# Peptides against a protein of PDB entry 2N1D, part 42

Target 1, 169 residues: chain A of PDB entry 2N1D
Amino acid sequence: EVKVKIPEELKPWLVDDWDLITRQKQLFYLPAKKNVDSILEDYANYKKSRGNTDNKEYAVNEVVAGIKEYFNVMLGTQLLYKFERPQYAEILADHPDAPMSQVYGAPHLLRLFVRIGAMLAYTPLDEKSLALLLNYLHDFLKYLAKNSATLFSASDYEVAPPEYHRKAV

## One batch from the design tools (peptide; aimed at target 1 A65)

Design b1_p25_6_s1 (made by RFdiffusion4, then SolubleMPNN; from b1_p25_6, 12 letters changed)
Fold by OpenDDE base, seed 3:
Structure b1_p25_6_s1 (fold): chain B 169 residues (1-169), chain A 25 residues (1-25)
Amino acid sequence: as target 1 above (169 residues)
Amino acid sequence: EELKELLEKIKKITKKILEVLKKSL
């Protein structure tokens, strides 16, 4: 398996996220106040402000686009807990053509990096290519860690209503 | 086969990213 290292600052959040959903039966409020698209945009702008060369800026933009694509293809089948399935179904019904990166936020984006490594393991890559990709992914994760106080909050979750519980069983 | 399809998508995305990253070195 390809190891995508999650910053230590974010690991406790993954546990809290899991607990909020699975044990406390809460749902992340959708659409997200700050969706994946906006997070990625902020990251790109952050990198641009750091004095990157034109080529590096272009590279960051492509990484952002790639992460967005990863998220959109993986969200529905790989990144949701069982309890979140009805919510996802409702989102699809209401917005069938909307990319999930415009709906979901930081917690689900972080889950991507927990799962993407296993997927990359099945993608034939030479060591240099893999290292190059991982460097950028890790850089983005560092950004998430630096901004974790504003990106991750239990207040973005809410207790699911009784009618939701009935269809989540 | 759903997983297979997903893996192919991941592969495609990855290759696209790397193509640009390598040019940006």
Scores: peptide ipSAE 0.713, ipTM 0.952, DockQ to the pose 0.728
OpenDDE base, seeds 1, 2, 4, 5: peptide ipSAE 0.682, 0.712, 0.662, 0.660; ipTM 0.949, 0.952, 0.944, 0.942

Design b1_p25_6_s2 (made by RFdiffusion4, then SolubleMPNN; from b1_p25_6, 11 letters changed)
Fold by OpenDDE base, seed 2:
Structure b1_p25_6_s2 (fold): chain B 169 residues (1-169), chain A 25 residues (1-25)
Amino acid sequence: as target 1 above (169 residues)
Amino acid sequence: DEMEKLLKKIEEITKKILEVLEKSL
């Protein structure tokens, strides 16, 4: 299938993220202090500041828009652990029209790239197109790795209250 | 089913991205 390579710097975080939620019964604080929209905007601005041509700028903007759309369509059904389901349901009830990219943050965004490859395997793409897309996705992942110290932190999680545990069971 | 719908959305998003990326070459 389509292989989306996660930078080595970020792989340990995926384990920590899983541990915090599944074993330690913690939840990522929502709404995120730095949401997916903001992260993508910062990336786009970062790329712009590097002196890209107009065509490259348009490309980056479209990739940003695409990643946002990927995230919003996949978050609810593909990117959540079972323990996170009640939290998600509460978010939907309170903000039914809000895109999840405005609610969730870096950890869930990173989970997207763990799952997107399997989805792309069913999308009819020629080798050139796939390589082109993957190059941009990998470039974004490099950005996440570069900024991992500020984007990923266990302090963004908190222990779920007892009443939440009852809903999750 | 739901997975089929999701895959269709992913395809649509991907095509939109690639349309612009290919012009950037």
Scores: peptide ipSAE 0.746, ipTM 0.962, DockQ to the pose 0.722
OpenDDE base, seeds 1, 3, 4, 5: peptide ipSAE 0.737, 0.742, 0.739, 0.742; ipTM 0.961, 0.962, 0.961, 0.962

Design b1_p25_6_s3 (made by RFdiffusion4, then SolubleMPNN; from b1_p25_6, 11 letters changed)
Fold by OpenDDE base, seed 3:
Structure b1_p25_6_s3 (fold): chain B 169 residues (1-169), chain A 25 residues (1-25)
Amino acid sequence: as target 1 above (169 residues)
Amino acid sequence: SEMEELLEKIRKITKKILEVLEKSL
């Protein structure tokens, strides 16, 4: 597999996220107050404000676009726990053509980086290209870690209603 | 297969990103 290193600051959150969903039977509130699109836009603006060169700014924009695309193609089949499937189905029924990056938020975006490495392992890349990509992905993860206090909160989850439990058996 | 289709999408996205990243060096 391709190792995408998750910052240590974010690893406990992955555990909490898992616990909230699978053990406490909660759901992340959708649509997200701060969706993936917004998070990525903030990151791009953050990088711009850091005095990057024009070429680096352009590169960041493409990485942002790529992360968004990764997320949108992977969310439905790779990033959801079983308990979240009915919620996803409801979202699809109501908004079949909406990109999930406009619906979901930071926790699911972080899950992408747990899964993307396995996918990249099946993408033929030379080591230099892979390292280049990983450098940008890791930079974004560092941004998530720096902003973790505002991006990740158990208060963004809520207990699923009884009728939902009947659908999520 | 669905997984192969997903992998192909990932490949295409990755190639697109890298094309730009490599030019930015």
Scores: peptide ipSAE 0.757, ipTM 0.964, DockQ to the pose 0.721
OpenDDE base, seeds 1, 2, 4, 5: peptide ipSAE 0.733, 0.751, 0.741, 0.744; ipTM 0.960, 0.963, 0.961, 0.962

Design b1_p25_6_s4 (made by RFdiffusion4, then SolubleMPNN; from b1_p25_6, 14 letters changed)
Fold by OpenDDE base, seed 4:
Structure b1_p25_6_s4 (fold): chain B 169 residues (1-169), chain A 25 residues (1-25)
Amino acid sequence: as target 1 above (169 residues)
Amino acid sequence: SEMEKMLQKIKEITQRILSVLNKSL
């Protein structure tokens, strides 16, 4: 089992995110005011500002690129609640070639880390390699937790219009 | 299957990341 530990500070947000979508029938406003690409860029710059060595900076850049790719691969099929599917379909129709990391934001990025562990379990990795990867993923999650007040807000969601509800049935 | 293709992509991304991380140690 590959377990990606979500910081305790972010766990309540996952519940709120789920509630906003599934119970309150709201949608995250798209395109995101602050998209996944921007969040990852901010993280990379944050790590750079802390005076990391070239090797460490290079490693962070690779992890950032990897997280972006993970997200773009998994968003459509693994990270959406059923109620969000019509919204996703509209995004694909309007922007068929745009990476979803340029459209979606922090809540969906956080969902990635809830799901990625199950995917990694099917990738043969030695314990040392797995621990190394997880250390970097956890470091990024720590960054999300540190900036949670600005990254996660219910005000980024809106009640789905009646037309959307008709499409969602 | 679609899932198998996704898992393969995840594997490839992971291996690429690790190849770099191992060199950074």
Scores: peptide ipSAE 0.769, ipTM 0.965, DockQ to the pose 0.726
OpenDDE base, seeds 1, 2, 3, 5: peptide ipSAE 0.767, 0.767, 0.767, 0.763; ipTM 0.964, 0.964, 0.964, 0.964

Design b1_p25_7 (made by RFdiffusion4)
Pose (drawn by RFdiffusion4):
Structure b1_p25_7 (pose): chain A 169 residues (1-169), chain P 25 residues (1-25)
Amino acid sequence: as target 1 above (169 residues)
Amino acid sequence: AEAEEAVEAVREALEELKEYLEEES
């Protein structure tokens, strides 16, 4: 299987997010302003602002679109806990206009890279194509962890009350 | 050329992943 090192800078955050859902019994039932697409655009423009190019411009642009679609094909199914099912239906109903890549904010973005390494083990390309993919993915994660202090806001996780657990049972 | 190859690789990997998910469904 493909061995991909998930940024150890973000490992405390990964455990923190998991700890909040499972141990702390906290859920994320609100739309965040700092959302995945906005961070994707921020990173996409960042690479351009440092070095204005045409050849790398569309490269970053479509790779970012790839992360967007990758996230969309996994968000509600592969990147979600069973305890987040109630908040998923809640946010989806209350805000049917807003995309999930927006409402779930930055904490749910890190989950994509955790699962995508497993699914890409069942679809094994060569080391070189995979290397370019992991290159840009790790580059994004490097920038992601760099600005993570003002990027992730796990403090928005609020403890789910018993009345709310009625939607999980 | 390298940038084009990287974009192609990303799109191929995405297509293969979507096909694999369809098979699993």

Design b1_p25_7_s1 (made by RFdiffusion4, then SolubleMPNN; from b1_p25_7, 10 letters changed)
Fold by OpenDDE base, seed 1:
Structure b1_p25_7_s1 (fold): chain B 169 residues (1-169), chain A 25 residues (1-25)
Amino acid sequence: as target 1 above (169 residues)
Amino acid sequence: DEYKELVEAFRKALELLKKYLEELE
């Protein structure tokens, strides 16, 4: 399996995210105040402000586009806990034409990187291409770690109402 | 060319990801 290393700063958040939803029966507030599209845009602007060449700028754009597409493809089937499924169904009904990168936020985006390694292992990429891809993914994860204080907060979750519990069985 | 290699890597990976997910459904 292709190993995507999660920064140590973000590992505790993955545990907190899991606990908030599965044990405390809370839900991430949707639509997110800061959605995946916005996070990726901030990252792109951050990288471009570093004085990159034209080729580096284009590479950043491709990384952003790739991560966004992976997220949108995987969110519904790969990134949700069982307790979140009724919420997702409601989102699809209310926003049928909206990509999930415009609805969900940082916690779900981080979950992508827990799963993306297995997906990449399914693809017969040459070693050089895979290494290049992983380097950019790790660079993005480093960005998330640097901005973790503003991107990840338990205050973005709320207790699910009693009627929701009956749906999430 | 790093840019071209990155684009190709993402394209191939995403293409096969979609196929894989379709097979799981």
Scores: peptide ipSAE 0.225, ipTM 0.781, DockQ to the pose 0.726
OpenDDE base, seeds 2, 3, 4, 5: peptide ipSAE 0.046, 0.069, 0.172, 0.104; ipTM 0.643, 0.668, 0.754, 0.687

Design b1_p25_7_s2 (made by RFdiffusion4, then SolubleMPNN; from b1_p25_7, 10 letters changed)
Fold by OpenDDE base, seed 1:
Structure b1_p25_7_s2 (fold): chain B 169 residues (1-169), chain A 25 residues (1-25)
Amino acid sequence: as target 1 above (169 residues)
Amino acid sequence: DEYKELVEAFREALERLKKLLEELE
């Protein structure tokens, strides 16, 4: 299995995110104030401002596009806790033409990196390509860690109403 | 070009992932 290392700074957040939803029965406010598209755009602009070569800039754009697409494909079936499923169904009804990267935010994006390694294992890459990809994924995670104070907050969650509990499994 | 190779490999992996997820649904 391909292992994507989560920065130590972000591991506690994964626990808090799980606790907020599973134990405290809260939901992340949707649509996100800062969605996945915006986060990825900020990262790309950050990398471009560092004086990268044309090839490296091109690579960053493709990595961002790849992360976005993986997120949109995996969100509904791989990244949600059971308690979040009714909320997701409502989002699909209210925003049928919107990609989930425009609806969800940093917490769900971080969950992707917990799962993406296992998904990549289904499609073996050559050692050099895998190493390069992992370097970019880890670089992005490092960016998330540096900006964690603004990207991850319990204030982005709210207690689900009583009627929601009846719909949740 | 190693970056071009990376892009192609990443796209290929994504396409295979989509097919796998469709089979699971």
Scores: peptide ipSAE 0.104, ipTM 0.705, DockQ to the pose 0.592
OpenDDE base, seeds 2, 3, 4, 5: peptide ipSAE 0.085, 0.082, 0.078, 0.079; ipTM 0.688, 0.686, 0.689, 0.683

Design b1_p25_7_s3 (made by RFdiffusion4, then SolubleMPNN; from b1_p25_7, 10 letters changed)
Fold by OpenDDE base, seed 5:
Structure b1_p25_7_s3 (fold): chain B 169 residues (1-169), chain A 25 residues (1-25)
Amino acid sequence: as target 1 above (169 residues)
Amino acid sequence: DEYEELVKAFREALEKLKEYLKKLE
């Protein structure tokens, strides 16, 4: 198994996120005020602003593209709690051609990194390539931790209406 | 160039990852 380390600063948020949805029966407001695409773009710009070389910039762009695609594939099947499934179904019905990276935000993006390690173990990557990728994934997680105060907030959630509870089994 | 090799490695790794992801779709 491939281990992806979640920064200690973000672990409490994972618990809060779980609590808001599963115990308090709230939902993350969709579409997100700041979606995954925007977060990844900010990260890329942040790295570029540090005076990186062209080649290093290209590497960041590749990582961003990879994370985006990984998120879009994993969101519906791996990252949602049971209570969130009706909301996801509504999103698919209303926006069938929109990638989920344009709809969901930071909390769901963070959930990806809880699961991504197990998925990477199934890829035919050599140790060198895997190590390189992991380094950038951890770098991105460090960025999320640095900006956690602005990216993660309980105010981005709302109490689900009664009609939603009827749909949520 | 060191970073050129890094970019090449990432592209290869991500392509393999994408191939795996397509199987999950």
Scores: peptide ipSAE 0.189, ipTM 0.754, DockQ to the pose 0.444
OpenDDE base, seeds 1, 2, 3, 4: peptide ipSAE 0.070, 0.056, 0.079, 0.050; ipTM 0.668, 0.651, 0.681, 0.650; seed 4 fails the geometry check

Design b1_p25_7_s4 (made by RFdiffusion4, then SolubleMPNN; from b1_p25_7, 10 letters changed)
Fold by OpenDDE base, seed 3:
Structure b1_p25_7_s4 (fold): chain B 169 residues (1-169), chain A 25 residues (1-25)
Amino acid sequence: as target 1 above (169 residues)
Amino acid sequence: DEYKELVEAFREALERLKKLLEELA
């Protein structure tokens, strides 16, 4: 099976994210102040600034596009905790045509990488392609870890209002 | 060359994932 390794620096955040929502009954503030689109764009620009060749720059752009699409496909059904479902429903009602990569932010993006490995296992790739993909995914995760101080913060969450608790189980 | 192959593989995997998720919905 395919396993995407999460940097040790980010593992505590995954726990905090889970705790904030599931135990403390908080919600990530939406729309995100820094959405997935912007994070991916910053990463792409970061890679570009390091003097990549044309083909490598192209590859980065395609990886970014792929991550974005995977996120948009998986967010609603795979990446949300039960407590977040009413919030998601409201977002869909208010912005039915908006990609979720424009709404959600770093914490949910990080959740993608917890799940993406299992999903890739159902879609077999040749060894070379898989290895290269994993390299890029890990490179991106390294970027997230490097910028974790600005991307992940408990202050981006807020206590859900009382009326929300009636919607969520 | 290898990067183009990766992109194609990634896209193909994504399409398969979409179909899988549709079946789960």
Scores: peptide ipSAE 0.116, ipTM 0.723, DockQ to the pose 0.624
OpenDDE base, seeds 1, 2, 4, 5: peptide ipSAE 0.112, 0.090, 0.095, 0.084; ipTM 0.717, 0.699, 0.704, 0.692

Design b1_p25_8 (made by RFdiffusion4)
Pose (drawn by RFdiffusion4):
Structure b1_p25_8 (pose): chain A 169 residues (1-169), chain P 25 residues (1-25)
Amino acid sequence: as target 1 above (169 residues)
Amino acid sequence: EEEELLEELEEITERVLEVLEKAEE
C-alpha cells in the first residue's frame, strides 16, 4: 500500500483534533471563518504571487479544485466521526446555504490527506503520476503547516453536553 | 458506494494529471 508521510508538523494537530472529539468529548458545532476553500485560494494565489506564470497558474488552480472535490467526496462520509453526525445535521440544517468546506474550517482539512492515502492504495497509478500528485499535496501541506499557527483553531471545539449527546445515541 | 468513490477519485486524478502534464510541456 502507498506509504505517504503525513506532515509530522501537523501530527500533534491530528492527535489534538482526535483527542478533542473522542477523549475530550468536544464537538465542532459552528461555522469557521477560516475555511478550507479560503486556504485553498490563499495557497493557489501564493504560488502565483511568487512567480507570475500561465503554465503553473492553471496547474495550481485545478489541483486546488481537485483537493476541493476530493474533500467534497470524503468530508461527510470518510472524514467524519460518528460523534460529529449530530453537529453535521445541525450545521447543515441551520446553515443549508453554507458549504461544509467552509463551516468546518481548517481542522477538518487535514483529515483528507489521512484517508486519501488509503483510498488511493486501492487505485494504484504509477509512481510518477502519483509522485506529481503527492508533490503538490506535500507542497500544500508544507505551506499549510507553515501558516498553521494562524490557520488551525481547534480551540473552537466545545465539550458536548449530555443533552447534546441525546442526538448521538 | 466504494466503487463509485473510487471512480470519482480516478476521474479527478486523471484531470489533475492531464493539467500537470500540459504545465510541464

Design b1_p25_8_s1 (made by RFdiffusion4, then SolubleMPNN; from b1_p25_8, 7 letters changed)
Fold by OpenDDE base, seed 2:
Structure b1_p25_8_s1 (fold): chain B 169 residues (1-169), chain A 25 residues (1-25)
Amino acid sequence: as target 1 above (169 residues)
Amino acid sequence: SLEELLEKLREITEKILEVLKKAEE
């Protein structure tokens, strides 16, 4: 199976994210104060400021675009806990044409990288192509780890109201 | 469906790799 290595700095956050939602019955505040689009844009600008060549800049931009597309196609069916389903339904009803990368933030983006490896295992990729893709994905994950203090916080979650619990039953 | 999702992911991946491979030249 395709192995996408999550930085050690971010693994504890995945546990906290799960706990906040599943055990503490909290929801990530939506729309995110810093959405996936913004995070990816910051990453692209960060890489650009490092003095990349034109070809490398194009590569980073394409990876950013690709991660965004990955997220948007997988969020609804692959990245949500059951408790989050009513919230997602409300978002879709209110903003049917908005890409989820403009609504959700860092925690859900990180969940993508937990799931994407298993999905890529079913795509016909040669070893060279897979290694190339993984190098860029891992580079982005390093960026997330570097900025984890500002991107991941329990304060971005809030206790779901009683009426929400009824919808989640 | 899962099949449809996998197809979308394949298409996205191929698009990414097309550019990445050019960048390595």
Scores: peptide ipSAE 0.636, ipTM 0.942, DockQ to the pose 0.753
OpenDDE base, seeds 1, 3, 4, 5: peptide ipSAE 0.628, 0.635, 0.623, 0.624; ipTM 0.940, 0.941, 0.939, 0.939

Design b1_p25_8_s2 (made by RFdiffusion4, then SolubleMPNN; from b1_p25_8, 9 letters changed)
Fold by OpenDDE base, seed 2:
Structure b1_p25_8_s2 (fold): chain B 169 residues (1-169), chain A 25 residues (1-25)
Amino acid sequence: as target 1 above (169 residues)
Amino acid sequence: MMEELLKKLREITKKILEVLEKAEK
């Protein structure tokens, strides 16, 4: 299968994220203080400031747009733990037309890269195209790792209220 | 549902690669 390599710096966070939600019964605070759209925008600006050529800048912008689309398509059905589903339902009810990239943040974005590899395995891509895509995805992941101290924090989670537990059954 | 999801993902990937391939040349 297609393997999207997660930086070692971020692997422990995936465990913490899982623990906070499934064991500690906490929820990521929504809407996120730093949503996926903002993270992607910061990445694009970061790459621009590094003196990229026009073609490379255009490519980065398209990758950003693509990651956003990946996230919005995958979030609801592929990236949520069972405990998070009532929260997602409330978001959809209150904001049916809002893209989830404007609601969710870094932890859920990182989950995308855990799942996207298996999905890409079912896309008919030649070796060169796949390598090209993976290079850009890995570059973005490196950015997440570099900024992990500000993007990933247990303080962004909160204990779910008692009434939520009943809805999660 | 899975088939529909894969269809969307393939479309997104195609769009990305069209631009990336142009940028490499």
Scores: peptide ipSAE 0.591, ipTM 0.927, DockQ to the pose 0.683
OpenDDE base, seeds 1, 3, 4, 5: peptide ipSAE 0.579, 0.582, 0.578, 0.576; ipTM 0.925, 0.925, 0.925, 0.924

Design b1_p25_8_s3 (made by RFdiffusion4, then SolubleMPNN; from b1_p25_8, 14 letters changed)
Fold by OpenDDE base, seed 2:
Structure b1_p25_8_s3 (fold): chain B 169 residues (1-169), chain A 25 residues (1-25)
Amino acid sequence: as target 1 above (169 residues)
Amino acid sequence: DMEELLKKIREITEKILKVIEESLK
């Protein structure tokens, strides 16, 4: 299948993220202080400041838009651990029309890149097109790795209250 | 369902690639 290579700097975080939620029964604080939309916007601005050509800028903007769309269509059904489902249901009930990219943050965005490869394997892409897409996705992942100290922190999680545990059954 | 999700993923991917490919010209 299509392999989206996760930077080595971020792989330990995926383990920590899993541990915080599944073992320590914590939840990522929502709405995120730094949501997916803002992370993508910062990346786009970062690329722009590097002196990209107009055509390159258009490509980056479309990749950003695409990642946002990927995230919004996959979050609810593909990116959540079982323990997180009641939290997601509450968010949907309170804000049914809000895109999840405005609610969730870096940890869930990173989970997207763990799962997207399997989905892309079922898209009829030629080798050249796939390589082009992967280059941009990997470039974004490098950005996440570069800024990992500010984007990924256990302090963004909190212990779920007792009443939440009952809902998670 | 999964079929619908895959369709959405394909549509998003096609939009991205269209612009990327145009940027190379």
Scores: peptide ipSAE 0.716, ipTM 0.957, DockQ to the pose 0.725
OpenDDE base, seeds 1, 3, 4, 5: peptide ipSAE 0.701, 0.714, 0.708, 0.712; ipTM 0.954, 0.956, 0.955, 0.956

Design b1_p25_8_s4 (made by RFdiffusion4, then SolubleMPNN; from b1_p25_8, 10 letters changed)
Fold by OpenDDE base, seed 4:
Structure b1_p25_8_s4 (fold): chain B 169 residues (1-169), chain A 25 residues (1-25)
Amino acid sequence: as target 1 above (169 residues)
Amino acid sequence: SMEELLKKIREITEKVLKVLEKALK
């Protein structure tokens, strides 16, 4: 079993995110003020500023690229609540060629790490390789936790209008 | 499909791991 450990500081946010959308019928404002691409760039720059070697820097860049790809392939089918489906459909129709990492933000990125473990469990990787990948993913999650005050806010959500409710039913 | 998604995930993972393993040297 592959378990991606979510930092304790971020677990309450996952609950709040779920509540905002499913119970309060709110939507994350799109396009995000700070999209997934920018978050990943900030992380890469942060790691670079820590004085890592070139090899480690290259590794971070590859992890960033990997996370971006994970997000873009999983967002539409794995990371959305039912209530968010009409919003996604509208985004996809208006911007069919835009990667979702340029549209969505931190909350949806965090959801990726809730789901990615189950996907990785079906990849035929040896234990050492999997542990190596998980170490880098966990390092990124630590970064999200460290910057949670600026990345996660209920103010980034808004109440869905009545016309949206009609199409969501 | 889930099968196609898993295939993509595997391809991404293998690509990343290839670089990560080199970085350990």
Scores: peptide ipSAE 0.712, ipTM 0.953, DockQ to the pose 0.721
OpenDDE base, seeds 1, 2, 3, 5: peptide ipSAE 0.709, 0.694, 0.693, 0.679; ipTM 0.954, 0.948, 0.948, 0.945

## One batch from the design tools (peptide; aimed at target 1 W18)

Design b1_p26_1 (made by RFdiffusion4)
Pose (drawn by RFdiffusion4):
Structure b1_p26_1 (pose): chain A 169 residues (1-169), chain P 26 residues (1-26)
Amino acid sequence: as target 1 above (169 residues)
Amino acid sequence: FLENPITEEELEEIEELTEKVIEVLE
């Protein structure tokens, strides 16, 4: 199976997010302003601002769109805990206009890369095509971890009260 | 961390999106 190193800079954050959901019994039931699409656009424009190009412009643009669709096909199914099912229906009902790539903010973005390596093990392309994909994915994760101090806000996870657990049972 | 089942439909969607990304990078 494909071995992909998830950024060890973000490993404490991955464990932190998991720790908050499972151990701390905290849930993320609110729309974040610092959202995945905005970070995607920020990274997409970042590559352009350093070196204005046409050939790499659409490359970064569509790869970012790829992460967007990749995230959309996994967010509510593959990137979600069973305990987040209540907050999912809640946010979806309260804010049916807002995309999930927005409301769940940056903490849920890291989950995509954790699961996508597993699913891409069942769809094995050659090392070269996969290398270009992992190249840009790791490049994004490098930038992601670089600005992660003002990027992730796991502190918005609030402990789910017993009345709220009634929606999980 | 996550133990969600993987479905064939999801794999097909990811395969198609990956092909589009590879075409753009070529």

Design b1_p26_1_s1 (made by RFdiffusion4, then SolubleMPNN; from b1_p26_1, 8 letters changed)
Fold by OpenDDE base, seed 4:
Structure b1_p26_1_s1 (fold): chain B 169 residues (1-169), chain A 26 residues (1-26)
Amino acid sequence: as target 1 above (169 residues)
Amino acid sequence: FLDNPITEEELAKLKELTEKILEVLK
């Protein structure tokens, strides 16, 4: 298995996210105030401002585009807890053509990196290619950790209404 | 936390995306 290391600063948040939804029966407020598209744009701009004179800007843009598509492919089937399924169904009904990267936010984006290692294990990559990709993924995770105070907050969750609980059974 | 199996369709798409990224990064 390919190991994608989650920064220690973000591991407690994964636990809190799980607890808020699975045990406290809360839902992340959708559409997100800061969606995945916005987070990725901020990262790209951040990397641009760091003074990379090489074609690193184009590399970052491709990584951002890739992460976005990874998220859009995996969100519905791989990144949701059971309790979140009715909410997702409602989102699809209300926004059938909208990419999920425009609807969901940082917590769900972070969940992608919990799952992406398993995906990479099934992709035949040479050592150099794998290391290169992992370096960029870890760099993005480092960015999330650095900005965790503004990206992750329990106040972005809310108690699900009674009618939702009936649908979630 | 999350242990959903990845479908063949998803894996194929993800492999394609990975190749696109690597073409630019190399």
Scores: peptide ipSAE 0.368, ipTM 0.886, DockQ to the pose 0.801
OpenDDE base, seeds 1, 2, 3, 5: peptide ipSAE 0.274, 0.263, 0.261, 0.258; ipTM 0.856, 0.850, 0.847, 0.846

